# Peptides against a protein of PDB entry 5JXT: the designs that were tried, part 13

Target 1, 319 residues: chain A of PDB entry 5JXT
Amino acid sequence: SLLPKKEINVYIGMSEMQVKWYQKILEKDIDAVNGAGGKRESKTRLLNIVMQLRKCCNHPYLFEGAEPGPPYTTDEHLIYNAGKMVVLDKLLKRIQKQGSRVLIFSQMSRLLDILEDYCVFRGYKYCRIDGSTAHEDRIAAIDEYNKPGSDKFIFLLTTRAGGLGINLTTADIVILYDSDWNPQADLQAMDRAHRIGQTKQVVVYRFVTDNAIEEKVLERAAQKLRLDQLVIQQGRAQVAAKAAANKDELLSMIQHGAEKVFQTKGAFGTMAEKGSQLDDDDIDAILQAGETRTKELNARYEKLGIDDLQKFTSESAYE

## One batch from the design tools (peptide; made by RFdiffusion4, then SolubleMPNN)

Design b2_p26_3_s1 (from b2_p26_3, 13 letters changed)
Fold by OpenDDE base, seed 3:
Structure b2_p26_3_s1 (fold): chain B 319 residues (1-319), chain A 26 residues (1-26)
Amino acid sequence: as target 1 above (319 residues)
Amino acid sequence: DEEEERKKKEEEELEKLKEERRKKLY
């Protein structure tokens, strides 16, 4: 029988470079961040801020002029300048050592470009599929990854492209490098490994930047997922899952952790303490803390009814 | 059997609801 997926949110501190860029993004639009735009503030502007903050949480090199150079070189700076890369680098070494194979999903094709450079730098053999990949090339990449005795360790996918009905049961580890606004897209992605033909325990690591916009993206996604489950269970097709976040919800999400980010000199959490010098014990601690917080998050939404889940609780930006 | 047809219809309706939720892009 197919074992249930083990899903763990991995809460990761920003690097010093990410903190600096996160501050710059907030400062550039400080009037919008402070809610001073009122009714005149466009939803589009707030969505753009959210997108820039999410880019920062993924990797600072997603911004023009952030990458050190010229000359542009792939080196350890590609890793230590992003908290998610530091954790990924240690985690992939463990995953490889245990004889597992891994799918890495992102919303951002440009992040996959960074991950390709990383794979080359570490000598990891990989496949890639995104929205631009030709149909024939997708088939070839899937077949190359799934072939018996494949030397391809990593499959890099955009979440939406990976959602397209493909079978990747030759992988047992899934990393969601970021989250989709629609939790169903992430479920569809991880179900590429968690399908009939899987023989191993599938483990899903969801990377979440701690004290940043991504925590609120995750909470909103968890809320939506629970609402969708209850609507399906109750046959209430007409319960409109709330459309895209309203202006106040987006503003609250942008403001989450912003004060602490402005006060921070250097990196966050384990990234401040260890940076790129994370050991196996530090990774175990991060995973254990993540497993606890994941259970707490799920337990919070499991108790809520449809009416409660329809209200986005702007819980205080201070928790 | 009528019970199997009912279960099949319930499964088809459930799958349709799931698909409609999957298509909602923000």
Scores: peptide ipSAE 0.000, ipTM 0.258, DockQ to the pose 0.009
Fold by OpenDDE base, seed 5:
Structure b2_p26_3_s1 (fold): chain B 319 residues (1-319), chain A 26 residues (1-26)
Amino acid sequence: as target 1 above (319 residues)
Amino acid sequence: DEEEERKKKEEEELEKLKEERRKKLY
């Protein structure tokens, strides 16, 4: 029988470089961040800020001129300059030692390029599929990964490309390197490994940059998912799926943690304390803290009714 | 053969249920 999947949010501090770039993004549009643009501030401008902040949370090398060079070389800097990469690097070593195989999902194909460089640098054998991958190459990559005795450890996927009905039950670990605005896209990604034919306990690690916009992306996705579940359960199909984030919601999301980011000199949290020198105990502590915060997050939304979830998306704009 | 066909049908039904859940959410 298929075991229920275990989902853990992994809350990760920004590296020093991420903090610097996050500050730079906020400073560039400081008037918009402070709400000084008022009614004149375009939703498009706020969405652009959100997109840049999410890029920063993923990896600073997603920005032109961020990568150290010339010469441009793949080295340890690819890892220590992004908190998610530091945790990923340690987690993958553990996953490999356990004889597990892993799907890594991102919204950003350009992040998969960085992850390919990382895989090559660490000597991890991988497959890749994104939105640009030809149909024939997708089939070939899936077949290569799923082959009995496949030496491919990692499958790199964009969340939407991986959502295309593919069976990847030969993997038992799923890493969501980032989150979709649509929680169903992430569920569809998890469902590539969590299907009939899976023989192992599927574990899903969702990476979330702590004290950053990604916490608010996660909260909004969790609210939406719970609302969607309740609407299905109660047969109340008339509850219009709440529209795309309004300006005030986007502004609140951009402002989340911004003050602390401006006050911070260096990295955040465990990244400030240990940086790339995270040991197995530090990873266990991060995973345990993540499991606790995941339970707390879920418990917060499980207590809410449809009306409360509909109000809460309006009230979280006033706190 | 019958057990593989049963598993395949159960997989298709589970996938349909997941797809229907997705369609009700949008």
Scores: peptide ipSAE 0.000, ipTM 0.255, DockQ to the pose 0.010
Fold by OpenDDE base, seed 1:
Structure b2_p26_3_s1 (fold): chain B 319 residues (1-319), chain A 26 residues (1-26)
Amino acid sequence: as target 1 above (319 residues)
Amino acid sequence: DEEEERKKKEEEELEKLKEERRKKLY
């Protein structure tokens, strides 16, 4: 029988470079961040800020002029300049030693380009599929990954491209490098490994930048997923219609952690303490803390009714 | 040496990936 998948949110501090870029993004639009735009602030402007902050949480090299160079070299800077890469680098080494194989999902094809550079730099054999991958090349990549005795350790996928009904049960680990606004897209990605034909315990690691917008993206996704479940159970199909964040929700998401980010002169959390010097014990501590926070998050939303789940609690970072 | 040729191919692939990434940044 297929074992239930284990899902763990992995809360990761920003690198010093990410903090600097996160500050720069907020400062550029400080009036919008402070809510000074009021009714005049466009939803589009707020969505753009959200998009830039999410890029920062993924990797600072998603911005023009952020990558060191010329000359452009691949070195440890590709890893230590992004908290998620530092954790990924240690986690992949552990996963490989365990004889596991891993799917890595992102919303951003440009992040997959960085992950390809990383894979080559570390000597990890990989496959890639995104939204631009031709149908024939997609089949070839899946077959190459799934073949008996495949030396391909990593499969890099955009979440939407991975959602297309493919079977990747030859992997037992799933890393969601970032989250989709639609929690169903992430579930569909997980279900590529968590399907009939899987022989191992599937473990899903969801990377979440701590003290940043991604915590609110995660909370919103969890809220939406619970709401969708309750709507299905109660037969109230009309409630699903508030799929898009309003201006106040977007503003609250942008403000979350902003004050602490402005006060920070270095990295966050374990990235401030250890940086790239994370060991196996530090990874175990991060995973254990993540498992606890994941249980707490789930328990928070399991107790809420439909009416409570329809209310966005605007916890501002200034409270 | 097959190992030197492998390393050279890995470096060439890495440089290609960097160039493609850079082109998407400009």
Scores: peptide ipSAE 0.021, ipTM 0.436, DockQ to the pose 0.029; fails the geometry check
Fold by OpenDDE base, seed 4:
Structure b2_p26_3_s1 (fold): chain B 319 residues (1-319), chain A 26 residues (1-26)
Amino acid sequence: as target 1 above (319 residues)
Amino acid sequence: DEEEERKKKEEEELEKLKEERRKKLY
C-alpha cells in the first residue's frame, strides 16, 4: 500500500546577501511598492517585481553581477549566500545518511544550473531534466536514475518538466526548492515519487523564504488548492477559480515583510545566529517549526468556506 | 487476500484522483 505523503513547509530566513538584494529590488521600485503609482501602476511592473523578489528568495546569483568574482569559482559562498542552500546542504547530508534518494524541483532552470554547480562541488551524483532537455535525454536520465543500484542520489527537475507523467518512485524524498503559483503543478511533481511502486514513506519538504513574498505565494496556492477541493466536493463547477492575482493582491504580496527587510541589518532568524554553521539540532528545530506552521496554515484554510476562499484576505502585512 | 484487494482498490482510487486532478488543470 502507498503510504500518505508527509508534507512539511520549511521556513528559511534570508542570508545577509539576500536581504541586501531584496532591499535593492524594493528600493528600485519604491513608489510602486508604496502604492504611490496608484491606478497608473501596471500589473506587468508589479509582476516583474514579484519575479525579482522570488529570484532573490531562491538565490542572489540569479542576478547579474551578484556572484563574487573574477575569478568565478564554485566555493562555500554558493551555499552561505542563500538561506535555502544552507538548509539544503545540511538536509541532503541527512537524507543521504538515511539511505534515501531525492528529487529537487524548481520553477527556474537557472537555479538548476546553480544546483548542478553545487552537486559537483559537494560530489553528489545527479540527473537533470528541464524544459530544454531533449526527449531521448529525458528517457536516458530517468532510466539512469531508476536503474537498480543507481549511484545517482539527486534528480534535479523543473517542476513543469517533472510533471510530464514520469515515474521516479526510486526516490522517497521530494524537495520543492520553490513553489508554483498553481498548487497542482507542485502536486504533480510530488506524484512522481508518490505513485504506485513506491515502497517508502514519501516526505515532501517545501522551502519557503520566511518574512518574504514566498509566504504569500504559498498562502495563495494553499487557498486555491482548498477552493478547488471544495468546488469538486460541492459540485459547484461555476465557482471560477479566481484568476491571476489582481494589482492590489500583487502589491500586498510585495509589501509582505518589506518593512522588516528594510529594518534588518544582516540575515534573518537562524541565518543571523548561525549562518552556514547550522548543526543537526538547528535543522530539527527548523523542521519542527515548519511542521507546526504547516498544520496551522492547513487548519486556517480547512475552516473557510468557498465564499471566504474566493476573497484574498489581505491579512495586514503588519501582523 | 482481502488486504491485497483493499490495497489495490486504494491505489486505483488514488490514481483516479490524480487523473481527475490532471484533467482539471487543462
Scores: peptide ipSAE 0.000, ipTM 0.251, DockQ to the pose 0.009

Design b2_p26_6_s1 (from b2_p26_6, 12 letters changed)
Fold by OpenDDE base, seed 4:
Structure b2_p26_6_s1 (fold): chain B 319 residues (1-319), chain A 26 residues (1-26)
Amino acid sequence: as target 1 above (319 residues)
Amino acid sequence: SRLAEEREERLRRLEEERRREEELRE
């Protein structure tokens, strides 16, 4: 029988370079971040800030002029300059040692580009599919990954490309490197490994940059997912969940953790204490803390009714 | 894109260097 999937949010601190770039993004649009533009502030400007902050949470090298060089070299700097890469690097070593195979999902094809450079640097054999991958090449990559005795350890996918009904039950670990605004897209990605034909316990690691916009993206996605479930259960199809964040919600998301980011010199959390020198105990502590926070997050939304979830703006999650 | 070409060239160089290192260890 198919075992239930285990989902763990992995809360990760920013590297020093990420903090610096996060500050720079906020400072560039400080009037918008402070709400000084009021009703004149465009939703488009706020959405652009959100997108830049999400890029920063993924990897600072997604910005022009962020990567050290020329010459551009693939080295340890690719890892230590992004908190998610530091955790990924240690986690992949553990996953490989246990004889598991892993799907890594991202919203950003340019992040998959960085992950390919990383895979080559570490010697991980991989497959890749994104939105631009031709249909024939997708089939070939899936077949190569799923072959009995395949030496391909990692499959790199954009979340949307992974949603296309493909079977990847030869993997038992799923890493969501970032989250979709639509929680159903992430579920569809998980269902590539968690379906009929899976023989192992599927574990899903969702990477979340702590004290940053991604925490609010996660909360909003969890709220929406619970609302969608309750609407289906109650047969109230007419509750069009207002799918698009309003300006005030976007502003609140941008402001989340911004003050602490401005006050921070260096890295955040475990990245400040250990940097790239995380050991197995540090990873276990991160995973345990993540499991606790995941249970707490789920417990908050399980108690809420449809009316509460509809009124619940990002501000009321902390009362 | 220019960035994609530079990346493909970088990947090719890295694969060539790794192949040379593997050939030197055999």
Scores: peptide ipSAE 0.043, ipTM 0.658, DockQ to the pose 0.031
Fold by OpenDDE base, seed 1:
Structure b2_p26_6_s1 (fold): chain B 319 residues (1-319), chain A 26 residues (1-26)
Amino acid sequence: as target 1 above (319 residues)
Amino acid sequence: SRLAEEREERLRRLEEERRREEELRE
């Protein structure tokens, strides 16, 4: 029998470099962030801010001129300049020692390029598939990863490319480096490992930048997923159409954690305390805290009815 | 971007160096 998947949100603080870039993004559009644009602020401008903040949460080197150089080197700076990379680096060592194999999903092909640099730097053997990968090359990569005795530890995938019905049951760990706006895309990605033929407990780690836009992306995705479930159960198909965030929702998402980010000198949370010096106990603490917050998040949305789930509660932006 | 091209070139060089090091250890 296929064991139920275990999903854990892993809440990760920003590095010092991420905080600086996050501040810079907010400052560049401060009038829009403060809601001073009012009715004249375009939805497109707010969406652009959200996209820049999400890039920052993933890795600062997604911005032009952020990578140190010339000369451009692959070194420890690739890791310590992004909170997610610091946690990933420690988590992958543990996963490998356990004899597990891992799928890493991202929305951003350019993040996969950074992860390739990282894999080469650490000596992790990997496969890659994204939206540009030819059909034949996809088959070859899947076969190379799935072959008996494969030395490929990591499979790097864009979430959309991973959604194509492929079987990757030779992996038992899934890392969602970032989240899709559509929670169904992430579920489809998880279902590449969590499928018939899986012999291990599938564990899904969803990376979420703490005190940033990604918490609101996660909350919105959880809300949408619950709403979709209730709509299916109640036969109310018409409710699903309000999937696109409005301007006020986008603004609330942008404002979440912004004040604390502006007040912060240096990194956040465990990144401020230890940075790249995270040990196994720190990772265990992060995973335990994440498991608790994941249960709390799920319990919050399980109690809500359709009418409550249709209302974006802006109130949680200032707690 | 020029940075992406330089990264891809760096990655290819690193992969080639690692392959050569693995071949020298065999």
Scores: peptide ipSAE 0.039, ipTM 0.656, DockQ to the pose 0.030
Fold by OpenDDE base, seed 3:
Structure b2_p26_6_s1 (fold): chain B 319 residues (1-319), chain A 26 residues (1-26)
Amino acid sequence: as target 1 above (319 residues)
Amino acid sequence: SRLAEEREERLRRLEEERRREEELRE
C-alpha cells in the first residue's frame, strides 16, 4: 500500500548576502512598506515587492548585479550566499547516501538555472523540466529519469510543469524549494512522487525562509488549504478560497520580520552560527525543529472554522 | 538572452574543466 507522505517545513535562516538584499528591497520601497501610500498604493506595487522578497529568499543571484564577477565563476559562493542552498547541499549528500532520488520544485525557472549550475558544480546528474520545455523533451527527460538503473539523481522542475500529470515514482524525496500561493499546486507537484507505483516512504521537505515573507506565504497557503478542505466537506461554493490577497494582507506579509531584518548585521539563526559549516547534527536539529513547527502550524489551522479561515488573521507584526 | 548565452558558456566551460580533471586522474 502507498504510505502517507511525510511533510516537513524546513525553516532556514537567510545568509548575510540575503539579509543585505532583503534590506535593500524594503528600503527601495520604504513608503509602501510603511503603508504611507494608503489608498493610493497600488496592489501591483505591493505584489512586485512580494515577488522581489521571494526572489531574495530563494537566491540573491536572481537579481542583476548580485552575482560576483565578471568573471562569473561557479564556486562555493553559489552555496554560501543562500541559506536554502547551504541546507540543500547538506541534505542532498544525505539523500544520496541513503540511496534516495529527489525531485526539486521551484516557482522560478531562473532558480532552476542556478540549481543546474550547482548540480554541475557538485557532479550531480540531473534532469530538468520547466514551462518552456518542449513536449518531446519532457517525455525524454521523464523517461531518462525513470529508466531502470538511471544515474540521474535529481529532477529539477518548475511546480507548474510538475503539475502536468507526470509520474516520477522513481523518486522518494521531494524538495519544495519555494511554495506556490496556491497550496494545491504544491500538492499536485509532490503527488508526482506520491502516486501508485511508489514503493518507498515519500518525504517532502518544504523550504521556508525564517523571519521573512515566506512564513506568511506558508501560513496563507495552510489557511487556504484548510478552507478548501472545509468547503469541500461542507459542499459550499469554492468562491472564498481562491481570493487573491488584498492590499492589507500583502502589506502585512511584506512587514513580517522586516524590523528584525533591518536590525540584523549578519546572517540569521543557524546560518549566523555555522554558515556553510553545517554538519549532520545541525541538519538533524533543523529538521526536528521544522517537524515541530509544522505540527504546530497544522494544529493551529485544524481548529479553525470556515468563518475564522475567511478572515486573514494578520497576527500583529509585534509578536 | 545574453544571460542565457553567458550561462550556457559557463556550463560548457565547467563541463570542459571537469572532463580535463577526469582525464588527468586517468
Scores: peptide ipSAE 0.022, ipTM 0.610, DockQ to the pose 0.031
Fold by OpenDDE base, seed 5:
Structure b2_p26_6_s1 (fold): chain B 319 residues (1-319), chain A 26 residues (1-26)
Amino acid sequence: as target 1 above (319 residues)
Amino acid sequence: SRLAEEREERLRRLEEERRREEELRE
């Protein structure tokens, strides 16, 4: 029988460089962030801010002129300048030592390019599939990863490209480096490893930048997932969760943690205390805290009815 | 590294495309 998957949100502080770039993004559109644009603020402008903040949460080198150089080098700076990379680097060492194999999903093909440079730098053998990968090359990559005795440790995938019915049960660890706006896309990604033919306990690590936009993306995704489940259970097909956030929801998401980001000098949380010197005890503490917060988040949305879940008020989730 | 340079070129092209799309929406 297939064992239930274990899902853990891993809450990660921003690096010093991420804090600086996050501040810069907010400052560039400060009037929009403060809600001063009122009804005249375009939804498109707010969506662009959200996308820039999500890029920052993933890696600052997703911005032009952020990578140090010339000369451009692949070195330790690729890791310590992004909180998610610091945690990933330590976690992958543990995953490899335990004899596991890992799928890494992202929404951003450009982040997969950074992860390829990282894999080469650390000497990890990998496969890659994204939305531009030809059908034949996709089959070849899957077959190379799944072959008996494969030396490929990591599979890098965009969430949508990985969603296309493929079997990757030769992996037992899934890392969601970022989250889709549609929680069903992330579930479909997890189901590449969590399928008939899996013999191991599947563990899913969802990376979430703490005190940033990604916490609100996660909350919205959890709310939508619960609503979709209740709609199916109650046969109320017409209660389609409004797929698109409104302007006020987007503004609230952008404002989340902004004040604390502006007040912060340097990095956040464990990244401020340890940075690249993160040890195994620090990883265990992050995973334990993440498991607790994941249970609390799920318990919050499990108590809500359809009518409550239709009201996306950031406030109603804390009352 | 060659990979870092190729990544930077990809990043620049995508940022230029994004700027053009923003300018066309204004």
Scores: peptide ipSAE 0.031, ipTM 0.476, DockQ to the pose 0.043; fails the geometry check

